# Ledger of designs, part 120: peptides against a protein of PDB entry 3QIS

Target 1, 334 residues: chain A of PDB entry 3QIS
Amino acid sequence: PSLELSRREFVFENVKFRQLQKEKFQISNNGQVPCHFSFIPKLNDSQYCKPWLRAEPFEGYLEPNETVDISLDVYVSKDSVTILNSGEDKIEDILVLHLDRGKDYFLTISGNYLPSCFGTSLEALCRMKRPIREVPVTKLIDLEEDSFLEKEKSLLQMVPLDEGASERPLQVPKEIWLLVDHLFKYACHQEDLFQTPGMQEELQQIIDCLDTSIPETIPGSNHSVAEALLIFLEALPEPVICYELYQRCLDSAYDPRICRQVISQLPRCHRNVFRYLMAFLRELLKFSEYNSVNANMIATLFTSLLLRPPPNLMARQTPSDRQRAIQFLLGFLL

## One batch from the design tools (peptide; made by RFdiffusion4, then SolubleMPNN)

Design b2_p15_7_s1 (from b2_p15_7, 6 letters changed)
Fold by OpenDDE base, seed 1:
Structure b2_p15_7_s1 (fold): chain B 334 residues (1-334), chain A 15 residues (1-15)
Amino acid sequence: as target 1 above (334 residues)
Amino acid sequence: MTAEELLAEAIAQTD
């Protein structure tokens, strides 16, 4: 069996968070026998491609002289955004198109990723006074390392905030400030806020706006700005309530005093973001007559974003754990 | 209340 491939090299320029790119190529059975093709893992890989890449179809049969179009889809989700922002991963891969009883055909995937404030840690973003696209990639790595060290120091209660550090970090990420400021100014009376989905095009404009600028106004509808806040919180590598405090939040869920003590133990940036979001959401709840927002809806929605189970516990979250997590947030909304 | 005031309140909050 043999295949002819119309292309073997693919370049995905300016790959962005949540923006699908597609490249297509044709494979043709130029042999005299039917053939089965499949994308196969490399020797050390569990999957045939990186998480941000997909082939469609990834397998199939071709009769003699038959042709099929294969789509290579590049999509950076919340699951890949952090490792691409840090430069730990890159828009580079090699696909192995295997022909049963035939040869392997190698496809080279390359490109460039454009960093996003989405999927960047709260600590790193608190150090970024400029849009992330203005920050050199080398400095992003340094900011993540420094952010990790500051998180550890904060958790260990070891270092007083050196009031003398010439560059004080932001109290909250500017991106969170901009999103919440917009929603607070313009969306408190928005009917069905956080219940109506945003527009995908507007979401991309909001992401691009926050990545490239410090806007006076966020573009798009209030629904799109609200959903952008949810996407931002979902994409955080460490949730607003850090994984280390997850179980303590559940255990304290019915004691409002202990709940506050647990929040006080968050790293400064996380604690400030949590308190800021809770203050915003309490203000939003005063307009429930206009926006149809209630505490149970908000607590249910934001619980999955703010109080995520640690990766090792995700598969084991019980309905009781979910109810405790909701109850924990309700204690800050009521 | 402005979002700046809301932020200031949230940061000044002693739990």
Scores: peptide ipSAE 0.169, ipTM 0.850, DockQ to the pose 0.852
Fold by OpenDDE base, seed 5:
Structure b2_p15_7_s1 (fold): chain B 334 residues (1-334), chain A 15 residues (1-15)
Amino acid sequence: as target 1 above (334 residues)
Amino acid sequence: MTAEELLAEAIAQTD
């Protein structure tokens, strides 16, 4: 068996969070026998590609002189955004197209990623006074390392020794402030807020706006700005309620006093973001006659975003755990 | 209330 490939080198320029890019190529059976092809893992890999890459189709059968189009799809989800922002991973891969009883064909994937405030830690964003696209990649790495060390010190209740000339962190990320400020000013009377989806084009404009500027006004509809806030919270590498406190939130869900004590133990930036979001959501509930928002809907929606199970808990939340998590948030909305 | 006032209250909150 043998194949001819129309292309073997692919370049994906300016890859962004949630922006799909596609490159296509053709494979042709230039042999005299039918052949089966498949993308296969490299010797040390469990998957044929990195999580941000997909081939479609990834396998198939070709008769003699048959040709098929293959799409290479690059899409950075919440599952890849953090490691690409830090530069731990890059837009580089090698695909192995295997031909049954034939040879391997290598495809080279390359490109560049543009960092996003989406998928960046709350601690790093509180240290970031400028848009993320203005910050040198070397400084992003330093900010992430410093953010981890400050989180650990905050959890240990270590009094900062002499704070050398490090600029005082923001109380909350500027991106969260901008999203909540917009929704508070313009969306309190918006019918079906957090129930109607945003437009994909507007979501991309909002993400690009927050990554590149400090706008006076966020572009797009109130529904798109509301969905951008949900996407931001979902994309956090660590949720607003840190993984270390997850079980304590479930255990305290029916005691409002213990719930507040658990929140007081969050790192300063996480605690400020949580309290700010709860204050905003309580304000939206005063306008329920206009926006159709109720406490049960809001608690159900935000629970999955703010209070996630730790990654080492491979089990889906039980129905009991989900109900406790919802009850925990209800104690801050009512 | 402004969003800045809402943030100031949230930061000043002693739980």
Scores: peptide ipSAE 0.173, ipTM 0.852, DockQ to the pose 0.855
Fold by OpenDDE base, seed 3:
Structure b2_p15_7_s1 (fold): chain B 334 residues (1-334), chain A 15 residues (1-15)
Amino acid sequence: as target 1 above (334 residues)
Amino acid sequence: MTAEELLAEAIAQTD
């Protein structure tokens, strides 16, 4: 069997978080026998492609002289955004299109990623006084590494960060401030806030706006701005409540005094973001007659975002653990 | 209360 490929080199320019890009090519059976094709893993890989890439179809049959279109889909989710923001991974891959009883055909994937404030750590964002797209990629790497080291120091030492020659960090990320400020100003009376989904185009505009500017007003509906806040919190590499404190939050869930003491042990930026979000959500709950928002709904929604189980415990989360996590947040909303 | 006041309260909160 043999295949002819219309293209073997693919370039995905300006790849962004949650923005789907597609490149298409054709494969033709120029042989005399039916053939089965599939994308296969390289020798050391578990998957045929990186997590941000997909082929559709990834396998199939071709009769003699049959042609099929294959779509190469690039989509950066929450699962790939952090490693692409840090430059640990890049928009580069090699696909192996295998022909049964035939040859391997290599496809080269290349491109560039545009960093996002989504999927960037709270620590790095607190050091980032300008939009992420104004920050050189080399400096983003340094900011993430320094932020990790300072998080660890802040967890080990309740010592205030020495106000050394580094610019004073923001109290909260500007992105969180902008999202919450907008929602506080314009969305407190919004019916079905956090219950109605946003528009995908508006979400992309909000992301692009936060990545490229410091707007006076966030574009889009209140629902899209609310969902953008949820997406931001979901995309954080470390949740607002650090993984190290997860079990202590569950254990303290019925003692409000211990819950506060657990929150006081968060890194300064995480603690400030948590308290700011709780203050906002308590204010939003005063408008329940207008926005249909209640404490149980908010606690249930935000628990999965703010108080995530560590990756090693995700598969073991019991209904009791989830209820304790919800109860922990309820103690800050009531 | 403004969002700035909410932030100021959140920062000033000493647990």
Scores: peptide ipSAE 0.172, ipTM 0.851, DockQ to the pose 0.819
Fold by OpenDDE base, seed 2:
Structure b2_p15_7_s1 (fold): chain B 334 residues (1-334), chain A 15 residues (1-15)
Amino acid sequence: as target 1 above (334 residues)
Amino acid sequence: MTAEELLAEAIAQTD
């Protein structure tokens, strides 16, 4: 069996969070026999491609002189955004198109990723006074390393070493401030806020806006801005309530005093973001007659975002754990 | 209340 490939080198320029890119190529059976093709893992890989890449179709049959179009889809989800932002991963891969009883065909995937404030740590974002796209990639690495060290020091109750040379961190990420400021100004009377989905095009514009600028006004509808806040919180590598405190939040869920004490133990940026969000949501609840928002809906929605189980416990969440997590947040909304 | 005031309240909250 033999294949002809119309292209073997693919470049995905300016890959962004949640922006689908597609490149197509044709494979043709230039042999005299039917053939089966498949994308196969490399020797040390479990998957035929990186998590942000997909081939469609990834396998198939071709009769002699038959042709098929294959789409290479690049999509950076919340699951890949953090490792791409840090430069731990890159828009580079090698696909192995295997022909049964034939040879392997190598496809080279390359490109560049544009960093996002989505999927960046709260600690790093508190150190970014400029849009992330203005920050040199080398400095992003340094900011993540420094932020990790500060989180660890905060958790260990270690006195911050010499405050001398690093610019004071922001109290909250500017991106969170901008989203909440917009919602607070314009969305308190918005009917069905957090219940109506945003527009995908507007969400992309909001993400691009926050990654590239400090806008006076966020583009898009209040629904799109509200959903962008949810996406931001969902994409955080460490949730607003750090994984280390998850169980303590559940254990304290019916004691408001202990709940507050658990929150006080968060790293400064996480604690500030939590308190800021709770203050905003309490204000939003005052307008429930206009926005149709209630405490149970908000607590249910934000629980999955703010109080995520550690990855090792995700599969073991009980309905009781979910109810405790909701109850924990309700104690800050009422 | 401004979002700045809301943030200031959130920061000033000594739990």
Scores: peptide ipSAE 0.150, ipTM 0.844, DockQ to the pose 0.848

Design b2_p15_7_s2 (from b2_p15_7, 6 letters changed)
Fold by OpenDDE base, seed 2:
Structure b2_p15_7_s2 (fold): chain B 334 residues (1-334), chain A 15 residues (1-15)
Amino acid sequence: as target 1 above (334 residues)
Amino acid sequence: MTSEELLEQAIAQTD
């Protein structure tokens, strides 16, 4: 069996978080026998492609002289965004299109990723006084390394480095500030806030806006801005409540005094973001007559975002653990 | 209350 491929080199320019890109090519059975094709893993890989890449179809049969269109889909989710932002991974892959009883065909995937404030650590973002797209990639790497070290020092109660006044971290990420400031100004009376989904086009505009600028106003509806905040919190590599404190939050869920003590042990930026979000959400709850928002809805929604189980415990989360996590947040909303 | 005041109050919270 043999195949003809219309293209073997694919370039995905300006790949962005949550923006689907597609490249298509044709494969043709130029042989005289039916053939089965499949994308196969390389020798050291468990998957035929990186998590941000997909082939559709990834396998199939071709009769003699039959042709099929294959779509190569590039989509950076929350699961790939952090490693792409740091440059640990890149928009580069090699796909192996295997032909049963035939040869392998290699496809080269290349491109560039545009960093996002989504999927970047709170610590790094507190050090970024400019939009992430203005920050040199080399400096993003340094900021993530420095942020990790400062998180560890904070957890160890080590004296912070006396960074010069110019290098002093922000109290909260400017992106969180911009999102919450917008919602606080314009969305407190928004009916069904956090209950109505945003528009996908508006979400992309908001992400691009936060990655490239410091706007006076965020574009899109209040629903899209609200959903962008949820997406931001979900995409954090380390949740607002650090994984190290997860179990202690559950254990303290019915003791408001211990809950506050657990939050006080968060790294400074995480603690500030948590307190700022809780303050905003308490203000939003004052307008419940207008926005139909209640404490149970908010606690249920934000619990999964702010108080994520560590990856090793995700499969073991009980309904009781979820209820304790909700109760923990309720103690800050009431 | 401004969002600035809200942030300042949230940070000034000594739990």
Scores: peptide ipSAE 0.430, ipTM 0.929, DockQ to the pose 0.868
Fold by OpenDDE base, seed 5:
Structure b2_p15_7_s2 (fold): chain B 334 residues (1-334), chain A 15 residues (1-15)
Amino acid sequence: as target 1 above (334 residues)
Amino acid sequence: MTSEELLEQAIAQTD
């Protein structure tokens, strides 16, 4: 069997978080026999492609002189955004198109990624006084390393941070400030807030706005700004309640005094973001007659974002653990 | 109450 490929080199320029890009090519059976094709893993890989790439179809059958279109889809989700922001991964891959009883065909994928404040740590964002697109990539790497070391020092209750010549971190990320300030000013009376989905075009505009500027007003509807806050919290590499405190939150869920003591042990930026979000959500609940928002709905929604199980326990979360997690958050909303 | 006042109160909160 043999194939002809219309293209073998693909370049994806200016790849962004949650922005789908597509490139297409054709494969044709120029042989005299039917052939089966499939994308296969390389010798050291478990998957035929990186998590941000997909081929469609990834396998198929071609009669002699038959042609099929294949789509290469590049999409950066919450699962790939952090690794791309740090430069640990890049928009580069090699796909292996295999023929049964035939040869391999290699496809080269290349491009560039544009960093996002979505999928960046709370610690790093508290050190960024400028939009992430204004920060040199070398400085982003330094900020992630410094953020890891500061989190570890905060947990160890060790030495007073030598208030040396490093600029004081922000109390909360400017991106969280901008989102919550907008919702507090304009969305407290918004019917079905956090229940009605935003517009995908407005969500992309909000993400691009936060990555590139410090606006006076966030663009889009209150529903799109509210969903952008949920997407931001979901995309955090470490949730607002750090993974190390997850079990203690579940164990304390019915004792409000112990719940507060667990929150006081969070790193400063995580603790400030948690308390600020809880204060905002308590203010939003005062307008429940206008916005149809209630404590059980908010607790159920935000628990999955703020209090995530550690990756090693994610597959083992029981309905009882989920109910304890909701009860933990309810103690801060009531 | 402004969002600034809300943030200041949240940070000043002692558990």
Scores: peptide ipSAE 0.457, ipTM 0.934, DockQ to the pose 0.860
Fold by OpenDDE base, seed 3:
Structure b2_p15_7_s2 (fold): chain B 334 residues (1-334), chain A 15 residues (1-15)
Amino acid sequence: as target 1 above (334 residues)
Amino acid sequence: MTSEELLEQAIAQTD
């Protein structure tokens, strides 16, 4: 069996978080026999591609002189955004298109990623006084490394923040400030807030706006701004309540005094974001007659975002653990 | 209350 490929090199320019890009190519059976094609893992890889890449179809049959279009889809989800923001991973891959009893055909994937404030740590964002797209990529790595070290020092109660050399970090990320300020100003009376989904186009505009500017007003509907806040919290490499405190939150869920003490142990940026979000959500609950927002809905929604189980415990979360997590958050909303 | 006041109050909370 043999194939002819219309293209073997693919360039995905300016890849962004949650923005689907597609490149298509054609494969033709120029042989005399039917062939089965499939994308196969490289040696030592578990998957035929990186998590941000997909081939569609990834396998199929071709009769002699038959042709099929294959789509290469690049989509950066929450699962790939952090490693792309840091430059730990890149928009580069090699696909192996295998023919049964035939040859391997190599496809080269390349491109560039544009960093997002989505999927960036709260600690790094507190050090970014400018939009992330104004920050040199080389400095993003340094800011994440420094942020990790400062988080660890804060958790260990060791070294006071060396107030001397670096500009004082923001109390909360400007992106969280902008989202919450907008919702506080304009969305307190919004019917079905956090219940109605936003528009995908508006979400992309909000993301691009936060990545590239410090707007006076966030574009889009209140629903899109609300969903952008949820997406931001979901995309955090570490949840607002750090993984190290997850079990303590569950264990304290019915003791409001211990719950507050657990929150006080958060790194400064995480603690400030948590307290700010809780203050905002308590203000929204005062307008429940207008916005249809209630404490149980909010606690259920935000618990999955703010109080995520550590990756090693995700598959083992019991209904009791989920209820304790919700109860923990309810103690800050009531 | 402004969002600034809300933030300041939230951060000033000594739990």
Scores: peptide ipSAE 0.442, ipTM 0.932, DockQ to the pose 0.848
Fold by OpenDDE base, seed 1:
Structure b2_p15_7_s2 (fold): chain B 334 residues (1-334), chain A 15 residues (1-15)
Amino acid sequence: as target 1 above (334 residues)
Amino acid sequence: MTSEELLEQAIAQTD
């Protein structure tokens, strides 16, 4: 059996968070026998491609002289954005198109990723006074390393931020400030806020805006800005409530005093973001007659974003754990 | 209250 491939090299230029790119190619059975094709894992890989890549179809049968179109889809989700922002992963892969009883065909995937403030740590963003697209990639790596070291220091020692560091970190990421400022200023009276979805095109514009600029006004509807805040919180490599405090939040869920003490133990950036978000959401709840927002809805929505189970516990979250997590957050909204 | 005032208040909160 044999295949003819219309193309074997694919370049995905300017790959961005949540922006789907597609490249297509044809495979043709130029043999005299039916062929089964499949994309197969490389040696030591569990998957035929990286998490941000997909082939469609990934397998199939071709009769003699039959041709099929294969789509190569590049999509950077929340699950891939952090490793691409850090440069730990890149828009590079090799696909192995296997032909049963035939040969392997190698496809080269290449391209460039454009970093996003989405999927970047709160600590790194607090050190990032300029839009992420203005920050050299080398400095992004340094900011993540420094952020990890300061997080570790802040967990181990209530060391006052040494006032002698030449650049004082932001109190909260500018991206969180911009999103919350916009919502606070324009969306408190928005009917069905956080209930109506945003527009996908507007979400992309908001992401691009936050990645490339410090706007005076965020583009798009209040619904799109609200959803962009949710996407931002969801894409954080570590949730606003650090994984280390997850169980303590659940254990304290019915004691408002202990809940506050748990929050006080967050790293400064995380604690500031948490308190700022809770202050914003309490203000939003004052306008419930206009925006149809209630504490139970907000607590349910934001709990999954702010208080995520650690990866090792994610598959084991009970309905009781979810209820405790919601109750924990309710104690800051009421 | 501005968002800046909201932020300042949130940061000034001693839990």
Scores: peptide ipSAE 0.452, ipTM 0.933, DockQ to the pose 0.869

